# Peptides against a protein of PDB entry 4N78: the designs that were tried, part 34

Target 1, 186 residues: chain A of PDB entry 4N78
Amino acid sequence: HFQVICRLLGYQGIAVVMEELLKVVKSLLQGTILQYVKTLMEVMPKICRLPRHEYGSPGILEFFHHQLKDIVEYAELKTVCFQNLREVGNAILFCLLIEQSLSLEEVCDLLHAAPFQNILPRVHVKEGERLDAKMKRLESKYAPLHLVPLIERLGTPQQIAIAREGDLLTKERLCCGLSMFEVILT
Target 2, 155 residues: chain B of PDB entry 4N78
Amino acid sequence: MAELQMLLEEEIPGGRRALFDSYTNLERVADYCENNYIQSADKQRALEETKAYTTQSLASVAYLINTLANNVLQMLDIQASQLRRMESSINHISQTVDIHKEKVARREIGILTTNKNTSRTHKIIAPANLERPVRYIRKPIDYTILDDIGHGVKW

## One batch from the design tools (peptide; aimed at target 1 L169 E172 R173, target 2 I109)

Design b2_p17_2_s3 (made by RFdiffusion4, then SolubleMPNN; from b2_p17_2 with S7P T8L R13M Q14K)
Fold by OpenDDE base, seed 1:
Structure b2_p17_2_s3 (fold): chain B 186 residues (1-186), chain C 155 residues (1-155), chain A 17 residues (1-17)
Amino acid sequence: as target 1 above (186 residues)
Amino acid sequence: as target 2 above (155 residues)
Amino acid sequence: SPPPFLPLFEEGMKERE
């Protein structure tokens, strides 16, 4: 599903969606969630000392439950806070999944474009074969597929310009060194 | 453009008119030949003249048809070539626009991106001081102290 | 290897900064 979404939206659509999601997340974090957090901080006990070990595990639990009673009661009553947190979580997850899907698509595009862009696959040299000979053979095999040089030889100046621009757009992908998710986390 | 215009406005219409005139002329020739044959005492000569006129007229019509057909074909070829050029131009513009849009999109999404932090393989600086394995004397946790608190299942 | 230069995206990155 995310792959289809990425294909449909493209870079422009993904950018728009991501921006809107970031706005929503920011709004939730700075608005309702912040208010709840502030309220929770106000009701937090100022001094929470570790109870004596003599109370045992049940006694310690009751002690903390008593100290946190107001917080627990507040949290249980304020279901909206959890909903907002869930929305934030969903938005983050959505961004992650989109980026992952986009990266996969970009990698696939790069792989498919490689033969046409004079990018040779890494050749596993079997024992006894000369790396140089294999590389030359591969170069010879793929030489007719080099699109930009081919167009430069056969195409009009306008076609050459478009081919070069297209080649650039094909080569430059986010997956090559950029991350959106890291921006979302900060 | 001038050639196409000439074909459309002059040559093809002219050819059509010529063909029409030729048809009219053929009818006149036919009438003449018929009358000549009837009136002529030498029917064989009249027949030969009719054959000659018929052949000439048919050749003329054939020539006119061929010329007209060639002009129409030429017109179609020119138009096809023009359409191909227009298509090429439109495609070029479309591609240029698409490339531009894509560049804009990439700038926009770029705003939302940062460089991947290549985790510098922190050289795990092996702590120089081999912390002496502190012999953790595992004091056996005597769980027997808990035996008195639980409701022992009396077997 | 130095991260590949992605000028089309980096233009946007510079605007953020």
Scores: peptide ipSAE 0.294, ipTM 0.776, DockQ to the pose 0.612
OpenDDE base, seeds 2, 3, 4, 5: peptide ipSAE 0.286, 0.280, 0.284, 0.289; ipTM 0.772, 0.774, 0.773, 0.780; seed 2 fails the geometry check

Design b2_p17_2_s4 (made by RFdiffusion4, then SolubleMPNN; from b2_p17_2, 5 letters changed)
Fold by OpenDDE base, seed 5:
Structure b2_p17_2_s4 (fold): chain B 186 residues (1-186), chain C 155 residues (1-155), chain A 17 residues (1-17)
Amino acid sequence: as target 1 above (186 residues)
Amino acid sequence: as target 2 above (155 residues)
Amino acid sequence: SPPPFLPVFEEGMKERK
């Protein structure tokens, strides 16, 4: 599903969706969640003494539950705040999945373009085969497919310019060194 | 353009008119040959004359048809060439626009990206030995590293 | 190898900053 979304939206559509999601997340964080956090901080007991270790894990949990009873029982926290946090989580997850799917598509594009861009696959040398001979054979096999040199030889100046730009755009992909997710986290 | 216009407006219509006129002339020649054969005391001479006129008439019609056909073919070739040039121009414009749109899209998405914190690969201390510039065997970009990213979510 | 130069994307990054 995410792959289909990436294909349909392209870079422009993904950018728009991501920007809108970031706005939504920012709005949720700076608005509703911030207000709830501020309210919770006001209601939070100023002095929470560490319970005596003698109460064990259940006793400590009960102690904190008692101290935070008003917070836990805060109905708006369970309904609105958790829903907003869920929405934020879903948005982040969506962004991650979109980025991953986009990266996969970019890799596929790069792999498909590789024979046309003088990028040879790593040759698994079986025992006894000369790596050099196999590479030369592959180079010879794919040499006619080198698109940019072919167009430079046979094409018009305009076609050459387009081919070079297309080649550059094909090689330049986000997965090569850029991350959207890191921006979402900051 | 001038050649195509001349073909469309002058040569092809002119050729069609010439064929029509030739039909009328052929009818006249046929009538003449028939009458001449009937009236001639020397039927053999009349027959030879008829054969000569028939051959000439057929040759003239064949020439007119061939000329017209060649002009039509030439017209079609010129039109096909013009269409190909237009197609090439449209394709060029389309590709230019697509590249531009792609660049704009990439700039926009670029705003939402940051450099991946490449873990400081330890400075591979280049050994001091001037290793001869090993022919940059373009290390195939190992895209397999990205294969691991896709295996997780069978969506 | 240094990440391939992505000038088109980097232009967008600069605009953010």
Scores: peptide ipSAE 0.064, ipTM 0.715, DockQ to the pose 0.641
OpenDDE base, seeds 1, 2, 3, 4: peptide ipSAE 0.025, 0.027, 0.051, 0.025; ipTM 0.684, 0.679, 0.704, 0.685; seeds 1, 2, 4 fail the geometry check

Design b2_p17_3 (made by RFdiffusion4)
Pose (drawn by RFdiffusion4):
Structure b2_p17_3 (pose): chain A 186 residues (1-186), chain B 155 residues (1-155), chain P 17 residues (1-17)
Amino acid sequence: as target 1 above (186 residues)
Amino acid sequence: as target 2 above (155 residues)
Amino acid sequence: LKVGLEILLELREEVLA
């Protein structure tokens, strides 16, 4: 699903959705969640020590039950507090997962562009062979596929300018050195 | 474009009227051969001149049509090439717009991004100078090696 | 997303034609 969502939205669609999800998280954190956090903070026990081991675990469980009774009995703890938090969590997970799908989408695009952009994989080296001397030979084999230099050789200035822009857009992807989840959290 | 204007404004309309002229002039020439036969004293001579005019009328109508047909074809060939160049230009404009729309979309998501500081190194990196193997040499106990440390006491 | 690569492929075809 995320894979399809990435393809259909593109960069512009994904960006707007992320910007809108930030507005939703802001609306919830500064809104209903904040209201209920302030309310439950008062219902909270002003102080609560962690009992020594001596008291034993059953006596500690009893102590936490009494100290946190009002939290445990709060009627809207699930239907509201947990619900709102779940929505915020899902919004964060969407941003993370959608970025991962975008990364996969970009890397695949780049793999298909590599033959037309003079990008060769490492070649096997037998005895008496140097990669330096061999990679350059392989580059000659795929020389007819190097797009930009071919167009600069036979193309019109208009075709050349359009080629340079398209080549730039093709090789520059977010997965090359950029990320978003960090900015989302910040 | 100059050859097209010449075809559209003069050579086609002109060659076309020259065809209409043939329409009117031939009906005159048909009457003249009938009159020249009637006035003719020599019916065989007048027939041979009618034949001459018939053959000449045929050669003329075929020439006028051929000339006009070549012009119409040249016009269509030129117009076909115009569409060919126009499509090429439209395609470049389309590619340019696509590049622009993409730049706008990337700029929009670029706001939500930062550098991912990732690097690549080796599993093991040996030091530039490996530790020299130090030979063992016996030496006596010396109770004076600490004399210069702090407030020593010499003996 | 593939816009740049599609444009480059179209231009390669035009240059070779």

Design b2_p17_3_s1 (made by RFdiffusion4, then SolubleMPNN; from b2_p17_3 with L1M K2T E6Q E14Q)
Fold by OpenDDE base, seed 2:
Structure b2_p17_3_s1 (fold): chain B 186 residues (1-186), chain C 155 residues (1-155), chain A 17 residues (1-17)
Amino acid sequence: as target 1 above (186 residues)
Amino acid sequence: as target 2 above (155 residues)
Amino acid sequence: MTVGLQILLELREQVLA
């Protein structure tokens, strides 16, 4: 599903969605969640000492239940605050999954473009084969697929300019060094 | 452009008119030849004249058809060339627009990105000194030491 | 397929035709 969303939205659509999600998250964090946190801090017992181990696990649980009774029974916390936190969580997860899906798509695109851009994978060298010789053979094999040199040789100046721009756009992708999710966490 | 206009407005219509007129002339020639043959005392001479007129008329028509055909072909070639030029221009504009849109989109999403902290793959500098794997001597944990701490119900 | 690659492939076809 996320892969389909990435394909449909493209870079522009993803940017718009991410910006809107960030606004929503910011609004939730700075508004409702912050207010609840402040309220909780006010209601929080000032002195909450660890009960003696002698009371056992049930006694300790009862102690904390009693100390936090007002917080646990706060109906708005359960209905509104937790819902807002869920929304924030969902937004974060959505951003993460979109970024992952986008990265996969970009990697696939790079792999598809690689033969046309003289980007060759490192070939596994069997024992006794020279890496250089194998790479040269591979280069020679794929040389006819190189698009920019072909267009530079046969194309008009305008076509050559467009080809160079297209080549640059194909090589430069977000997955090469950029992260959206890190910005969201910041 | 001037050549195409001349072909469309003058040469081709003119050629069509000329061809039409040639049909009319052929009919007149045919009538003349028929009458001449009927009225002539020398039928052989009349036949030879008919052959000459027929050959001349056919040659004239063939010339007109050829001229018209060549003009039409020339017109089509010019139009084809114009279409190819337009196609090239449209393609260039389309590609330019697509590149521009992509650049804009990338700028927009780029604002939402930060550089991946390439965790410096700490070159696992293989410590030069292969520290000999410290033989983990599993000392059996003597659990009897815990026997005195638990208030075990002495049955 | 990326816009860039698509354009490059189109250009290839155009220059070879």
Scores: peptide ipSAE 0.470, ipTM 0.786, DockQ to the pose 0.752
OpenDDE base, seeds 1, 3, 4, 5: peptide ipSAE 0.450, 0.448, 0.446, 0.441; ipTM 0.767, 0.765, 0.760, 0.757

Design b2_p17_3_s2 (made by RFdiffusion4, then SolubleMPNN; from b2_p17_3 with L1M K2S V3T E6R)
Fold by OpenDDE base, seed 2:
Structure b2_p17_3_s2 (fold): chain B 186 residues (1-186), chain C 155 residues (1-155), chain A 17 residues (1-17)
Amino acid sequence: as target 1 above (186 residues)
Amino acid sequence: as target 2 above (155 residues)
Amino acid sequence: MSTGLRILLELREEVLA
């Protein structure tokens, strides 16, 4: 599903969605959640000491339940605050999954373009074969597929210019060094 | 452009008119040959003249048709070439627009990104001093120490 | 397929045509 969404939205659509999600998250965090946190801090017991271990696990649990009773029974916390936190969480997860899906798509695109751009994978060398010789053979094999040199040789100046720009666009992708999710977490 | 215009406005219409006129002339030649054959005392001579005129007329028509056909083909070739050039130009414009749109989109999403911290492969400099794993001697927890504390209900 | 690769392939076809 996320892959389909990425394909449908493209870079522009994803950017718009991410911006809007960030606005929503910011609004939730700075608004409702912040207010609830402030309220919770006010009602938090000033002194909450660890009860003696002699009370056992049930006794300790009851103690904390009693100390936090007002917080736990705060109905708005369960209905509104937790819902807002879920929304924030969902938004973050959505952003993460979109970024991952986009990265996968970009990697696939790079892999598809690689043979046409003289980007060759490192070939596994069997024992006794020279890596350099194998790579040279591979380069020679795929040399006719190199698009930019072909167009530079046979194309018009306009075609060459467009080809160079297209080549640059193909090489420069977000997955090569950029992260959206890190910005969201900041 | 001048050549195409000449073909469209002058050569092809002119060729069509010439061909039409040739049909009219063929009719006249046919009438002449028929009358000549009927009136001539020498039927063999009249027949030979008819053959000559027929051959000449057919050759002239064939020439006119061929000329017209070649002009039409030339016209079509020029038009096809023009269309191909236009198509190429449109494609290049479209490609340029697509590239521009892509760049704009990338800029927009780019502002929402930060550089991936290349995890500096911290060369795990193997600390030279292999701190000898402190042999965690698991001292067996002697649980017998707890035997005296629990008032076990002797059932 | 990326926009860039698509364009490159289209140009290839045009140049070879």
Scores: peptide ipSAE 0.529, ipTM 0.789, DockQ to the pose 0.738
OpenDDE base, seeds 1, 3, 4, 5: peptide ipSAE 0.528, 0.520, 0.507, 0.524; ipTM 0.791, 0.776, 0.774, 0.781

Design b2_p17_3_s3 (made by RFdiffusion4, then SolubleMPNN; from b2_p17_3 with L1M K2S E6S A17S)
Fold by OpenDDE base, seed 2:
Structure b2_p17_3_s3 (fold): chain B 186 residues (1-186), chain C 155 residues (1-155), chain A 17 residues (1-17)
Amino acid sequence: as target 1 above (186 residues)
Amino acid sequence: as target 2 above (155 residues)
Amino acid sequence: MSVGLSILLELREEVLS
């Protein structure tokens, strides 16, 4: 599903969606969630000492339940605050999944373009074969597929210019060095 | 452009008119040959003259048709070439627009990105002692452990 | 397929035609 969304939206659509999600998240965090956090800090027990281990897990749970009773019984936390947190969480997850899907698509595109751009995979050399010889053979095999040199040789100046720009666009992808999710987390 | 115009406005219409005139002339020749054959005392001579006129007329028509056909073909070739050039131009414009759109889109999404901190791969100071690569002995996955779990269709 | 690659392939076809 996320792959389809990425294909449908493209870079521009993804950018718009992410920007809007960031706005929503910011609004939720700075607004409702912040207010609830402030309120919770005010009602938080000033001194919550760890009960003695001797009370066992049930006793400790009851102790904390009692200490946090006011917080747990705060009805607005369950209805509004937790919902907002869920929305924030969903937005973050959505962004993560979109980025992952986009990265996969970009990698696929790079792999498809590689034979045409003289980008050769590292060939596993079996023991005894010279890596250089294999690479040279591979280069020779794919040399006719190199698009930019072909167009530069046979094309018009306009075609060459477009080809160079196209080649650059093909080589430069977000997955090569950029992360969107890191921006979202900061 | 001048050649195409000449073909369309002068050569092809002229060829069509010439061909039409040739039909009219053929009719006259036929009438003449018929009358000549009827009136001539020497039928053999009249027949030979008819053969000569017929051959000449057919050759003339064939020439006119061939000339007209060649002019039409030339016209079509010129038009085809013009269309190909137009197509190429349109394609280049389209490609330029696509590149521009892509650049804009990339700028927009780029604002939402940060450089992946290539963690400086700490130069793994190769410990001086070349620890022999622990030969990853791929223990063959014993799939026999799964033999008892699968409701395999006993053949 | 990327926009760049598609354009390059189209140009190849045009140049070879």
Scores: peptide ipSAE 0.497, ipTM 0.780, DockQ to the pose 0.709
OpenDDE base, seeds 1, 3, 4, 5: peptide ipSAE 0.457, 0.469, 0.443, 0.455; ipTM 0.761, 0.752, 0.744, 0.756

Design b2_p17_3_s4 (made by RFdiffusion4, then SolubleMPNN; from b2_p17_3 with L1M K2S E6Q)
Fold by OpenDDE base, seed 1:
Parts: sequence; C-alpha cells; structure tokens
Structure b2_p17_3_s4 (fold): chain B 186 residues (1-186), chain C 155 residues (1-155), chain A 17 residues (1-17)
Amino acid sequence: as target 1 above (186 residues)
Amino acid sequence: as target 2 above (155 residues)
Amino acid sequence: MSVGLQILLELREEVLA
C-alpha cells in the first residue's frame, strides 16, 4: 500500500503529506500533549521515595498506586492524551514507512536505469579471470544501450540538453545519501 | 512554407482548373471527330485522325492527372513533416516541463531531508590495553545460603 | 519508472526514428 501511495503521490505529494504530518505532530506535541505533561508534572508527587524492599512486590505496587492515584484517575489522560500520542505515533510510523517505500522505489528506478547509464554491477570474477577483462566485455556489450552518448551523437542540441537533464535526474535520488526520517526525529 | 503555400494556392488549384478545361476540350474534340467522320469521304482516314486525337487527348489528361496527384502527395508529405516537427516540439516542451516539475518536487522533498550521517566508522581504537578478560571466576553458587529459607522438613 | 529515464527513452526513440 505504501508503495502505491509513493507512486501516486510522487516526490511532491510525499513532500506535502510529510510537511502536513509534521505540522500535525508539532501541534499535538506543543499543544495538548505539552499541557497534559505539565499537568501531570504538577500532580506528580514531589517526593516519591522507594518503599522498603520488605514490603514485597505487591506492597511496593500498592504504594506506587497510591502515590500515583491522582494520575491514574486522571481520566482525560487515558482518553485524550493517549489518543494524541497514538496519533503522533501513527504519523511518525507513516512517515517512516513512506520513506522506506520511497527508497525502495528509487532503488528500483536506479537499477532499471543503470544499464542505460553505463552503470554496471560488479561481476563476480571466478579466481582465474581478470576482473578488468570481464568488465570491459560487459561494458562493450552494454555500450549500445547508453542513452546519453547515443543522443549526443544523433540528436539535436535541444534533445541533448534535455537528455543531460534527464540523465542527471535519473542519477540523483534521495536514497543516495538523504534521509527524511532523521529530520523527523530531530 | 513557401513550397506548401505554392502548392495550396497555385499548383493544385491550377491543376484542377487545367483538368476541368481538359474535360471541356475533350468534349469538343469528340464532337469534332464525330462530325469529321460523318462528313469525310475517306472513313478510314477520318478514323485514323480520330484515333490520333483521342490518343493525344488521353495522354494530355493522364499527364494532368499525374501532375495533380503528385502535387497533392507532395503537399501531404510536407504537411505530415510539419506535424511531426510540431509534435516533436510539443514533446520537448512537455519533457522540459516534466523535468522542471520533478526538480521542484525534489527540492521540496529535499528540504525535508538531511544527509545520512555516514557513521564514520570511528575506528574503535581498541584501547591498546586489552583489559585482560577478567577471568569470570565462577564463584560456585553456594546453595547452602538457601537452606535456611525453605520450610523443608528436617528428616 | 523514473521521469528522467522515461524522457531518455523517448528521446532515443525520437532520435532513431
């Protein structure tokens, strides 16, 4: 599903969605969640001493339950705050999944374009054959597929210009060194 | 453009007019041949003359039709070539627009990206002092410490 | 397919035609 979304939205659509999601997340964090956190901090017991281990696990649990009773009974925390946190979480996950899907799509595009751009995979050389000779043979085999040289040889100046721009666009992808998710986390 | 214009405005209309005139002339020639045959005492001679005129007239018409047809074909070829050029131009514009849109889109999404910190493999400079693996001296778990906790029936 | 690759392929067809 995310792959389809990425294909449909393209870079522009993804950018818009990501920006809006970031705005939503920011608004939730700085607004409702912050208010709840502040309220919780106010209600938090100033001094919460660890009960003596002699009370055992049940006693310790009861102690903390009692100390945090006001927090636990804060009904709005369970309904509104947790819902907002869920929304934030969902937004973050959505961004992550979109980025991953986009990266996959970009990699696929790069792989598809590679034969046409003189980008050849490293061939596994068996121990006795020179890597260079195999690579040269491979280069020679795929040389007729090189689009930019072909267009430069046979095309008009306008076609050549467009081809070069197209080639550049094909080579430059976000997956080559850029991360969206890191921006979201910062 | 000049050639196409000449074909459209002069050659083709002129050819059509010539063909029409030729039709009128053919009718006149036919009438002449008929009358000549009727009035001539030498029917064989009149027939030969009619054949000659007919052949000449048909040849002329054939020439006019061929010329007109060639001009029309030439016109169509020129128009087809023009359309191809226009198509190419439109395609190039479209491609340019697509490239531009893609660049804009990439810039927009690029703002939302940061360089992947290639974790410089900080050469974990293995601290030269390989702290000798502290021999995990398995202190035998003295289970006798647990002997006093169990309600076990002393036999 | 990449927009760039698509354009390149289209140009190839145009140049070879």
Scores: peptide ipSAE 0.513, ipTM 0.788, DockQ to the pose 0.752
OpenDDE base, seeds 2, 3, 4, 5: peptide ipSAE 0.513, 0.503, 0.474, 0.473; ipTM 0.788, 0.769, 0.765, 0.758

Design b2_p17_4 (made by RFdiffusion4)
Pose (drawn by RFdiffusion4):
Structure b2_p17_4 (pose): chain A 186 residues (1-186), chain B 155 residues (1-155), chain P 17 residues (1-17)
Amino acid sequence: as target 1 above (186 residues)
Amino acid sequence: as target 2 above (155 residues)
Amino acid sequence: SVPLTKNLSTFEEGREL
């Protein structure tokens, strides 16, 4: 699903959705969640020690039950507090997962562009062979596929300018050195 | 474009009227052969001149049509090439717009991004100079090696 | 250590904002 969502939205669609999800998280954190956090903070026990081991686990469970009774009995703890938090969590997960799908989408695009952009994988080296002397030979084999230099050789200035721009857009992808989840959290 | 204007404004309309002139002139020439036959004292001679005019009328109508047909074809060939160049220009404009819309989309998501500081190194990196193997040499106990440390006491 | 991070000009204007 995320894979399809990335393809249909593109960069502009994903960006707007992320910007809008930030507005939703802001609306919830500074809104209903904040209201209920302030309310439950008062219902909270002003102080609450952690009992020594001596008391034993069953007595510690009893102590936490009494100290946190008002939290446990709070009627809207699930239907409101947990629900709102779940929505915020899902919004964060969407941003993370959608970025991962975008990264996979970009890397595949780049793999298909490599033959037309003079990008060769490492070649096997037998005895008496140097990769320096061999990679250059392989580059000659795929020389007719190098798109930008071919157009600069036979193309019109208009075709050349358009080729340079398209080539730039093809080789520059977010997965080459950029990320978003960090900015989302910040 | 100059050859097209010449075809559309003069050579086609002109060659076309020259055809209409043939329409009117030929019906005159048909009457003249009938009159020249009637006035003719020599019916055989007047028939041979009618034949001459018939053959000449045929050669003329075929020439006028051929000339006009070549002009119409040249016009269509030129117009076909115009559409060929126009499509090429439209395609470049389209590619340019696509490049622009993409730049706008990428600028929009670029706001939500930062550098991912990732690097690549080796599993093991040996030091530039490996530790020299130090030979063992016996030396006596010396109770004076600490004399210069702090407030020493010499003996 | 070799940085893998590339400078991407098409996203640069968006980051400046």

Design b2_p17_4_s1 (made by RFdiffusion4, then SolubleMPNN; from b2_p17_4, 9 letters changed)
Fold by OpenDDE base, seed 1:
Structure b2_p17_4_s1 (fold): chain B 186 residues (1-186), chain C 155 residues (1-155), chain A 17 residues (1-17)
Amino acid sequence: as target 1 above (186 residues)
Amino acid sequence: as target 2 above (155 residues)
Amino acid sequence: AISTTKYLPVFEEGMKL
């Protein structure tokens, strides 16, 4: 599903969706969630001493439950705040999944374009074979598929310009060194 | 452009008119040949003359048809070439626009990106002093301490 | 070695904004 979304939206559509999601997340974090956090901080016990270990795990739990009773009983926390946090979480996950799906699509595009762009895969050299000889054979095999040189030889100046730009855009992908998700986390 | 215009405005219409005129001329020639044959004392000579006129007329018509056909074909070839050029131009414009849109889109999404921090593999400088592996004396966890905790069936 | 750090000028133009 995310792959289809990436294909349909393209870079522009993804950018728009991501920007809007970031705005929503920011709004939720700086608005409702912040207000709840502030309220929770106000009701938080100023001094919460660790109970004596002699109370055992149940006693310690009961102690903290008592100290945090006002927080736990804050009904709006369970309904509104947690829902907003869920929305934030979903937005983040959505961004992550979109980026991952986009990266996969970009990798596929790069792989499909590689033979046409003089990008040769690393050949596994069996022991005793010269890497150079295999690479030369591969180069010779794929040389007729090199699109830009072919167009430069046979095409019009306009076609050459378009081919070069297209080649550049084909080679340039986010997965090659950029991350959107890292920006979201910042 | 000039050649196509000449074909459309002069050569093809002219050829059509010439062909039409040839039809009327053929009718006149036929009438002449018929009358000549009827009036001639030498029927064989009149017949040979008719054959000559018929052959000449057919050759003329064939020439006119061939010329007209060639002009029409030439016109179609020119138009096809023009169409191909137009298509090519449109395609180039379309591709240019698409490339531009793609660049814009990439800039837009680029705003939302940062360089992947290739975590510099911090050379884990192995601390020079290999702290002697503290012999973890595995103290056997005596699970018997838990035997008194819970509803365990005393065998 | 497909240099994983390819210069992406078109995307980077957006980053500088």
Scores: peptide ipSAE 0.209, ipTM 0.756, DockQ to the pose 0.397
OpenDDE base, seeds 2, 3, 4, 5: peptide ipSAE 0.202, 0.180, 0.200, 0.207; ipTM 0.753, 0.748, 0.753, 0.756; seed 2 fails the geometry check

Design b2_p17_4_s2 (made by RFdiffusion4, then SolubleMPNN; from b2_p17_4, 10 letters changed)
Fold by OpenDDE base, seed 1:
Structure b2_p17_4_s2 (fold): chain B 186 residues (1-186), chain C 155 residues (1-155), chain A 17 residues (1-17)
Amino acid sequence: as target 1 above (186 residues)
Amino acid sequence: as target 2 above (155 residues)
Amino acid sequence: AISTTKHLPLFEEGMKE
């Protein structure tokens, strides 16, 4: 599903969606969540001493439950605040999944474009074969597929310009050095 | 453009008119030949004359048809070439627009990106002091202590 | 080798804004 979304939206659509999601997240964090956090801070016990070890695990649990009773009983926390946090979480996950899907698509595009862009695959040299000979053979094999040089030779000036720009657009992908998710986490 | 216009407005219509005129002329020639044959005392000569006129008329019609056909073909070739040029132009414009849109899109999404922090694999400098592996005496975790807390269904 | 870390000027132009 995310792959399809990435294909349909492209960079522009993804950017728009992510921007809107970030706005929503920001609104939730700065609005409702912040208010609840402030309220929770007000009701939070200022001094929470560790109960004596003699109470055992059940006693300690009861102690903390009692100390946090006002927080736990805050009905609005369970409904509105957690829902908002869930929405934030979902938005973050959505962004992550979109970025991952986009990266996969970009990698696939790069791989498919590689033969046409004079990018040779790393050749596994078997024992005894000269790396240079194999590389030369590969270069010779893929030389006719080099699109930009081909168009430069056979195309009109306009076609050459478009081919060069297209080549640049093909080569430059987010997965080559940029991350959107890291921005979301900051 | 001038050549196409000439073909459309002058040559092809002219050729069509010429063919029509040739048709009417053929009818006249046929009538003439028929009458000549009937009136002539030398039927053989009249027949030979008819054959000559017929051959000439057919040759002329064939020539007119061929000329018209060639003109039509030429017209179609020119139109096809023009169409290809228009298609090329439209394609070029479309591609230019698409490239521009893509550049804009990339700028927009770029705002939402940061450089991937290549985590320098910090060489885990193995601390020089090999702390002697404290023999983890696996004390068997006695899980029986938990037996009393759980509502274990005493079967 | 698809260089995994390249400058991406088309995207980076957006980062400076």
Scores: peptide ipSAE 0.300, ipTM 0.776, DockQ to the pose 0.411
OpenDDE base, seeds 2, 3, 4, 5: peptide ipSAE 0.290, 0.285, 0.293, 0.297; ipTM 0.773, 0.769, 0.772, 0.779

